# Designs tried in a protein design run: peptides against a protein of PDB entry 5OOQ. Part 123

Target 1, 227 residues: chain A of PDB entry 5OOQ
Amino acid sequence: YREDVRQVVTHPANALSFLQPGRLVEISVNGKDNYGWGAVVDFAKRINKRNPSAVYTDHESYIVNVVVNTMYIDSPVNLLKPFNPTLPEGIRPAEEGEKSICAVIPITLDSIKSIGNLRLYMPKDIRASGQKETVGKSLREVNRRFPDGIPVLDPVKNMKIEDEDFLKLMKKIDVLNTKLSSNPLTNSMRLEELYGKYSRKHDLHEDMKQLKRKISESQAVIQLDDL

## One batch from the design tools (peptide; made by RFdiffusion4, then SolubleMPNN)

Design b2_p20_8_s1 (from b2_p20_8 with E1S E2S E3L E6K T11N)
Fold by OpenDDE base, seed 4:
Structure b2_p20_8_s1 (fold): chain B 227 residues (1-227), chain A 20 residues (1-20)
Amino acid sequence: as target 1 above (227 residues)
Amino acid sequence: SSLLGKVFEENEENIVTLDL
């Protein structure tokens, strides 16, 4: 059920409008490498220059650049290719007792575990010397302030996902959290149906996303000027 | 200017800018 919700939340039609610069996202690459909470730098539609006709799944069709502060220090970060979510061998989070560094990694939407209800003010040039480390310090401070975890965006209240099947799924999850008796198969089938609906609405959601992004960015800037 | 951005709390558009 959590995976079913995650698939809907991380679908481009829903997620992209909330991937503003500085948005906190919880990152798990390939279901194995947990980087924890990182900060969104930007995102772009995935383009394969070698194979322009490459078709990606909806969750793999965008690349999100994120700052993480949990990269293993001896990871071959120099081998990272911009806008290539296929990470080189040895790129991993630091384990317990290992030293970590700040890095910008390209991920797919499928590598987003959660979208946080927090946004950092990002440096104008994250590639400038020391800027990633500044974001890394901010991430550490956020984690310190939220020991019980960073608040996650509410899919209904915050993300305004109003799909009836999704709302029914959420209600079922709530019932299941109270009653261990739910059939996982029924929820998976509903998720596939939801995905089919979102895929068809992709173009409209890109337009709505640009609008929501502009509104959110404008509001964020106005509040900075009023402080 | 602390890099701590807006906490979007549930109810009102209270973008809590955490000034670090």
Scores: peptide ipSAE 0.038, ipTM 0.729, DockQ to the pose 0.179; fails the geometry check
Fold by OpenDDE base, seed 3:
Structure b2_p20_8_s1 (fold): chain B 227 residues (1-227), chain A 20 residues (1-20)
Amino acid sequence: as target 1 above (227 residues)
Amino acid sequence: SSLLGKVFEENEENIVTLDL
């Protein structure tokens, strides 16, 4: 159920409008490498220049660059390629007792575990010396201020996901979270069916086109304020 | 300096912006 909600929330049609610079996101790469909360630098549509006909899944179709402060110090961060979400071998979060550094990593939308309702003011040039470390200090301060966890965007109240099937899904999850004491198996099958219906009924392609227009318009407005 | 920066008004969402 949490995964089904995550898939809807991290879908480009829903997530991209909330991936502004400085947006906090919780990062899990390949379901194994937990970097914790990072800050969004930017995002771009994934383009394969060598194979323009490459079709990515919706969740793999965008690359999000994020600052993390949990990168293992001996990770080969110099091998990181901008906009390449296939991380080199040895790129991993620091384990308990290991030293960490700040790094910018490219991730897919599928590597976003949750989207926070907090946004940091980002340095203009995050690649400049010391800027990643500044963001890293701010991430530590945020974690200190929110010991019970960083607030997550509400999919309905904040993200304005008004899809009827999604709302039914959320209501079912709420009921299940309250009823998780009784019959877990019968409720999981119904959730997959609802997600399948959501994915089929919404021409997510049209919604994504509308969102791309809104994002382009908002980026144009932000560029106008920086002039 | 209160880290409560400008609430980006654009999305009716109470997005708390933190100054770095």
Scores: peptide ipSAE 0.111, ipTM 0.713, DockQ to the pose 0.098; fails the geometry check
Fold by OpenDDE base, seed 5:
Structure b2_p20_8_s1 (fold): chain B 227 residues (1-227), chain A 20 residues (1-20)
Amino acid sequence: as target 1 above (227 residues)
Amino acid sequence: SSLLGKVFEENEENIVTLDL
């Protein structure tokens, strides 16, 4: 059920307006590499220069650059390329007992586990010396201040997703979460069907284009002053 | 939710400025 909600929340038509600089997002790359909470730097539409005809899924069609403070210290971070979500071999989060460093990693929307209801003040130039580490300190402080977990955006109250099919999906999820006794497989199939209906009702590509325009116009980059 | 959580929920922008 959490995955089905995640698919809707992280869809470009819904997520992109909340991926402002400094937005906290919980990161899980390929469902295996959990980086924890990171801070959004920026995002862009995925462009394959080598294969311009490449078709990506909706969740793979955008790249989000995120600062994480959980990168394994011996990861080949120098091989990371901005806006290339194909991570080099050896790029992984630190395990328990390993040392970590701050890094900016390019991820797809599919690697976002949740979107936080918090936004950090971000330095103007994250690539400048020491700026990633500053954000990393801020991330640690946020985690300290929220020991019970960072608040997640409410899809309805905060994200203002008003689509009737989505609301029905959310209600069904809530009911199913209360009904732990039902077959998880049957429930996931039903949620996938509902997501499919939602996706078909909206020209999500056009919705994304409109959203991208609104985002570009709403360059209220709250340039947060010096962290 | 921590007191801090309430303060941020009331802020429409949910912006956390950490004076580090």
Scores: peptide ipSAE 0.024, ipTM 0.653, DockQ to the pose 0.117; fails the geometry check
Fold by OpenDDE base, seed 1:
Structure b2_p20_8_s1 (fold): chain B 227 residues (1-227), chain A 20 residues (1-20)
Amino acid sequence: as target 1 above (227 residues)
Amino acid sequence: SSLLGKVFEENEENIVTLDL
């Protein structure tokens, strides 16, 4: 269900009005290259000058230029072309222990994992020397201020998506989350009551805490797999 | 205050500026 929500949210009819300069977006390219949160510079309709008859899917029909601060330092960033989402070989995020730099990368809507409910003030000329690094500093500060994650736009409340099938999907997710939260909590509370009654008989208080943690972790995993 | 240090949160009612 999470992917279904993402497909609706990132559709041009919904996403483009929220891709203003400075909008934070979470970026995953080719399903493997996670750049984390970046800032939107601009977007344009994808035009293939070499093949004007090229038909793109809705999610590939626009190019979004974004500033990221997680580009691997030895990536061939000089080969990046504005408004060309086909990234050169070697363009990737830095891995753990690697150094990163700031870069402007062109992505498709399909490379947006989530749209944040935050915007940065953007420099007038992001391509000027030092400007992308300034945005990179702002991105680091945002991540520092939101250690639990950057707030995501609510598809219904913020994005005003009123599609009936989408609303039904969201309701199903809410019901599932409630069942997945209420059953584990009720089961964990009932388990806690049961184990609390048992732990009054047997000093099982520490075992109960560990079991609760394992149940919570397992349920979080189940919730991630079921959504 | 540098314009770059301001984050805006767009909620339903107002763009909330976060001073960075």
Scores: peptide ipSAE 0.031, ipTM 0.701, DockQ to the pose 0.300; fails the geometry check

Design b2_p20_8_s2 (from b2_p20_8, 6 letters changed)
Fold by OpenDDE base, seed 2:
Structure b2_p20_8_s2 (fold): chain B 227 residues (1-227), chain A 20 residues (1-20)
Amino acid sequence: as target 1 above (227 residues)
Amino acid sequence: SSMLGQVFEENEENVVTLDL
């Protein structure tokens, strides 16, 4: 159930409008490498320069650059390529007792475990000396202030996902969480069916185009106000 | 306090700025 909600929340049509600079996101790469909460730098549509005809899944079609403060100190961070989500071997979070450093890593939407209801003020140039470490200090302070966890965006109240099939999915999840789900398999199949209905009703491609236009317009307005 | 240490909490009506 949590995974089904995560798939909807992290879909480009829903997630991209909430991936502003400084947005906190919880990061898990390949279901194993948990970096904890990081801060969004920027995002871009994934383009394969070597194979322009490459087709990515919706959740792999965008790259999000995030600052993390949990990178293992001896990780080969110099091998990181901007906008390449295929991480080099040895790029991993620090384990218990290991030292960590701040790094900017490129991730896909599929590596987002949750989207936080918090944003940091970001430096204008995150690549400048000491700026990543400043964000790293801010992340530590946030974790100190929220010992029970960083608040997650509510998909309905905050993200305004008003799709009827998604609302039905959420209501069913709530009912299943409150009721002893007698048969997890039957409930999982029903959730998959509801998710399938959600994905079929949305022209996700058109929704994504409209969202991109709105983002572009908002960025253009910000650039005009900065001029 | 450096402007860099401010956290915005977006609620429905107001962005709550947490001074870090």
Scores: peptide ipSAE 0.030, ipTM 0.707, DockQ to the pose 0.290; fails the geometry check
Fold by OpenDDE base, seed 1:
Structure b2_p20_8_s2 (fold): chain B 227 residues (1-227), chain A 20 residues (1-20)
Amino acid sequence: as target 1 above (227 residues)
Amino acid sequence: SSMLGQVFEENEENVVTLDL
């Protein structure tokens, strides 16, 4: 269900109006290269000058230029071309322990994992020396201020997606989340009641806290797998 | 200005904006 929501949210009919300069977007290229949150520079309709007859899917029909601050330092960033989403070999995010730099990368809509309910005030000329690094500092500050994650646009409340099938999907997700939360809470409360009764006989209070945490963690994982 | 002092503002589009 999560992927179905992402497909609707990132469709041109819904996404483009929210891809203003400075909009934060979470970026995953080719399903493996996670750049984290970047800032939108601009976007354009994808045009293949060499093959004008090229047909792109809706999610591949636009190119979004984004500033990221997670580019691997030894990536061949000089080979990046604006509005060319076919990234050169070696263009990747920095791994743990590697140094990163700021870069502007062209991505498709399909490479957007989520759209944030946050914008940065962007420099007028992002290509000028030091401007991408300024945005990179702002991205670090945003991540610092939102340790639990950057707020995502609500597809219904913020994006005003009114498609009936999508609304039905969202309702199903909400029902599942409620069931998945109510069963664990009921089970955790019932476990807490059971352990509370046992804890009067045995000092199981710490074991109960640990078990509740494990149940909450396992249920969060189940919820992620079921969505 | 200290990056710590950047204010999040809601713009006319109901979008939170960070001033650089």
Scores: peptide ipSAE 0.182, ipTM 0.741, DockQ to the pose 0.095
Fold by OpenDDE base, seed 3:
Structure b2_p20_8_s2 (fold): chain B 227 residues (1-227), chain A 20 residues (1-20)
Amino acid sequence: as target 1 above (227 residues)
Amino acid sequence: SSMLGQVFEENEENVVTLDL
């Protein structure tokens, strides 16, 4: 159920409007490499210049650059390629007792575990010397201020996901979280059916096109104010 | 100075922007 909610929340049609610079996101790469909370730098549509006909899944169709402060110090960060979410071997979070550094990593939407309701002020040039470390200090301060965890965006109240099937899914999850004491198996099958219905009923492609237009319009407005 | 930076009004979302 949490995964089904995550898939809806991290879908481009829902997530991209909330991936502003400085947005906090909880990062898990390949379901195993947990970097914790990072800060969004930017995002871009994934384009394969070598294979323009490459079709990515919705969750792999965008690359999000994020600052993390949990990169293992001996990770080959110099091998990181901007806009390449396929991380080199040895790129991993620091384990307990290991030293960490700040790094910018490219991730897919599928690597977002949660979207926070907090946003940091980001340096204008995150690639400049010392800027990643500044963000890293801010991330530590956020974690200090929120010892019980960083607040997550509410999919309904904050993200305004008003899909009826999703709302039914959320209600079922709430009921299940309250009822997890009684019958776990019967409720999992119904959730997959609801997610399948959501995915089929919503032309998520058309919603994504509308969102892309809104994002492009918003970016154009931001560029006009910088002029 | 209350580090509650400008709530970006744009999204009706109670996005708390922290100036840290």
Scores: peptide ipSAE 0.088, ipTM 0.689, DockQ to the pose 0.095; fails the geometry check
Fold by OpenDDE base, seed 5:
Structure b2_p20_8_s2 (fold): chain B 227 residues (1-227), chain A 20 residues (1-20)
Amino acid sequence: as target 1 above (227 residues)
Amino acid sequence: SSMLGQVFEENEENVVTLDL
């Protein structure tokens, strides 16, 4: 159920306008590597220079650079390439008892678990010496101030997702959260069907989707220039 | 939401400036 909501929330048409510099996002790479909460640096449309004809899914079509403070200290961070979401082998979060460092990692929208209702003030040049560590300290302070968790953007109230099929999905999730005693498999299939209807509706409105993406990109660029 | 969350939600930009 959370995954179905996540798919809608992290769709480019919805997410990009909220991926301003300093926006907090919860990061899970490939559903395995949990980096916790990081801060958005910037994002760009994914371009494959070697294969310009490469087609990406919507959730893989953008690269988000994020500062994390949970990178394993012995990870080969020097091999990281900006805007390349194919992470080198050994790039992983620190486990319990391991030391961590700050790093800027490129992720896809599919690696965003949640979008926070908080935005850090970001340094102008995150690549300058010590700047990522400053953001890392800020992330630690935020986590300290929010022991019950960082507030997540409300998809309806904050993100203004007004799609009828999505609203129906949300209502069903609310009902299911109250009725968790019933067969989870049947309920999951129904949620997937609703998400499928939402996705198909957006495919039929590809022009509107593209326009929303362009608007979101433009807004993000303006906010980058204001930093 | 924590009381702190409300303070940040009142900021139109939801910007948290941490003077560290």
Scores: peptide ipSAE 0.029, ipTM 0.653, DockQ to the pose 0.104

Design b2_p20_8_s3 (from b2_p20_8 with E1S E2S E3L E6K D19E)
Fold by OpenDDE base, seed 1:
Structure b2_p20_8_s3 (fold): chain B 227 residues (1-227), chain A 20 residues (1-20)
Amino acid sequence: as target 1 above (227 residues)
Amino acid sequence: SSLLGKVFEETEENIVTLEL
């Protein structure tokens, strides 16, 4: 069910409107290379100039350029081609104990694990010297501020996905989560950890929503004082 | 103004800026 939700969320019809510059996205390439949270630079429709007749799946039909701060330092980043999601050999995230650098990588929508409910202010020219490192510092600060995880966009409340089958899927997931929470035997450490992460993400989302309300209220008060 | 530490969230009503 989680993968089904991801497929709907990352579909072009839903995802593209949320891939503005600076949008935080969680990146997993080829199902194994986890770069963590990166920031969207831009996106474009995938065009194969060598094979114009190439047909891509919906999830592979767009290329998203993202800044990551977890690239392995000895990765051949100079071989990266803008808007080419076929990454050169050796392009990988740093493992534990390895040094990392900032890089801009082209990914497909299928490489997006989650879309965050946060955006960074992006430099005008990310390709200029030092600009990706600036974004990298911002990413580190975000991760520091959200130790329990970056808040994820709610597919229904935030993304406004109104597909009936999707809503039914979400309801089924909610029912299953309720049943799992009510069944003492399903307290496997993993479910508690997943539910704890989900609950913490939900609590963070609610806390952020409350913070947003407070900020909106403060802005409304400022606007009222400026009137 | 340094772009460092500036985060914002798009809401239905407003862009909320979080200072980091």
Scores: peptide ipSAE 0.052, ipTM 0.710, DockQ to the pose 0.253; fails the geometry check
Fold by OpenDDE base, seed 3:
Structure b2_p20_8_s3 (fold): chain B 227 residues (1-227), chain A 20 residues (1-20)
Amino acid sequence: as target 1 above (227 residues)
Amino acid sequence: SSLLGKVFEETEENIVTLEL
């Protein structure tokens, strides 16, 4: 159920409008490497210049650059390629007792576990010396202020996901969280059916087309300001 | 102006700026 909600929340049609610079996101790469909360630098549509016909899944179709402060110190961070979400071998979070450093890593939307309701003020040039470490200090301070965890965006109240099937899914999850004691298996099958209906009924394609237009317009405006 | 200073919290009504 949490995964079904995560898939809806992290879908480009819903997530991209909340991935502003400084947005806090909880990061889990490949479901194994937990970097904790990081800060969004930027995002871009994934383009394969070598294979323009490459079709990515919706969750793999965008690359999000994030600052993390949990990178293992001996990770080969110099091998990181901008906008390449396939991380080199040895890129991992620090384990307990290991030293960590700040790094910018490219991730897919699928590597976002949750989107926070907090946004940091980001340096203009995150690649400049010391800027990642500044963001890293801010992340530590946020974690200190929120010992019980950083508040997550409410999909309905904050993200304004008003899809009827999604609302039904959320209500079912709330009921299940309250009823987790009774029949977990029957409720899981119904949630998969509802997610399947949501995915089929929403021409996520049209919403994604509109969002792609808005993103392209926004990127065009950003490129015009950099000229 | 310490870049560390402003966390924005999105609430239902307003973006709340939290000073760090």
Scores: peptide ipSAE 0.026, ipTM 0.685, DockQ to the pose 0.301
Fold by OpenDDE base, seed 4:
Structure b2_p20_8_s3 (fold): chain B 227 residues (1-227), chain A 20 residues (1-20)
Amino acid sequence: as target 1 above (227 residues)
Amino acid sequence: SSLLGKVFEETEENIVTLEL
């Protein structure tokens, strides 16, 4: 069911309007290479110059350029080709204990695990020297501020996905999550509370309130250090 | 103002620029 939701959310008809420069996206390439949260640079329709008649699936029909700060330091980043989502061998995230660098990688929509409700201010020229590293620092700071994870866009409230089948899918997921978590009698009230808490936890308004609180607390700590 | 300072949070009504 999570994959079904992901397929709908990452479909071009839904995703592209939220892939503005600086949009945070969670990246998993080929379901195994987890780069974590990156920042969108831009996107373009996938064009095969060698085979103009090539037909791609909807989820493979666009290339999204993203800044990641988790690229393995010894990965052959010089072999990365702009607008080619087929990554060279050896392009991978850093593992535990390995050093990472910032890189711009081209991915397909299918490599987006989640779309965040946060957007970074991006440099005008990300290809200029030091600009990727600046974005990388911002990504580290965001991850530090959100230890429980970056808030994900609500598909219904934020993305305005109003498809009836999708809404039915979401309701089924809610019912199943409740059945897994509690005994049959406590299920109905805890469903509303968990849905209310999940809806509230995914409520951008509560996430904003917590974010504002964390920012105020962090600014208070910074002001205390400047004092 | 360092790039570290501007996270845009999209609310239903407006992109709130959180100045960090």
Scores: peptide ipSAE 0.032, ipTM 0.687, DockQ to the pose 0.209
Fold by OpenDDE base, seed 5:
Structure b2_p20_8_s3 (fold): chain B 227 residues (1-227), chain A 20 residues (1-20)
Amino acid sequence: as target 1 above (227 residues)
Amino acid sequence: SSLLGKVFEETEENIVTLEL
């Protein structure tokens, strides 16, 4: 059920408006590499220059650059390419007892586990020497201030997801969370169907929101360039 | 005001901004 909510929350139609610079997001790459909470630098629509006809899923159609402070120190971070979510071999979070460093990693929306209700003030140039480490210190301070965990955006109250199918999904999840006795497999299949209906219904809305966001992002980028 | 400042103002209802 958490995965089904995650799919809707991280859908471009919902997530992108909350991926402002400094937004805290919890990162899990390929469901295996848990980087913990990171800070959004920026995002862009995924473009494959080598294969312009490449079709991506909704959750793979955008790349989010995120600062993490949990990168394994011996990871080949120099091989990281901005806006390339295909991470080089050896790029992984530090395990217990290993040293970590700060890095900017490109991830897809599918690698976002949760979106926090916190936003950091970000440096103007994250690529400048020492800036990612500054963000890394801020991330540590946030984790210190929130020992019980970083608050997650409420999909309805905060994200204003008003889609009727999603609201029905949330209600079903609430009911199922209260009903411990239902078969998890049957429920996951129903939630996947609901997500599929949601995705189809919002395809046009997503395109429109993407266009509006591209305009807003272009304006934001222009404003960033004017700064 | 930095672009960040303006963006924060627009999102005040949904974001707790921490100056760290």
Scores: peptide ipSAE 0.070, ipTM 0.654, DockQ to the pose 0.089

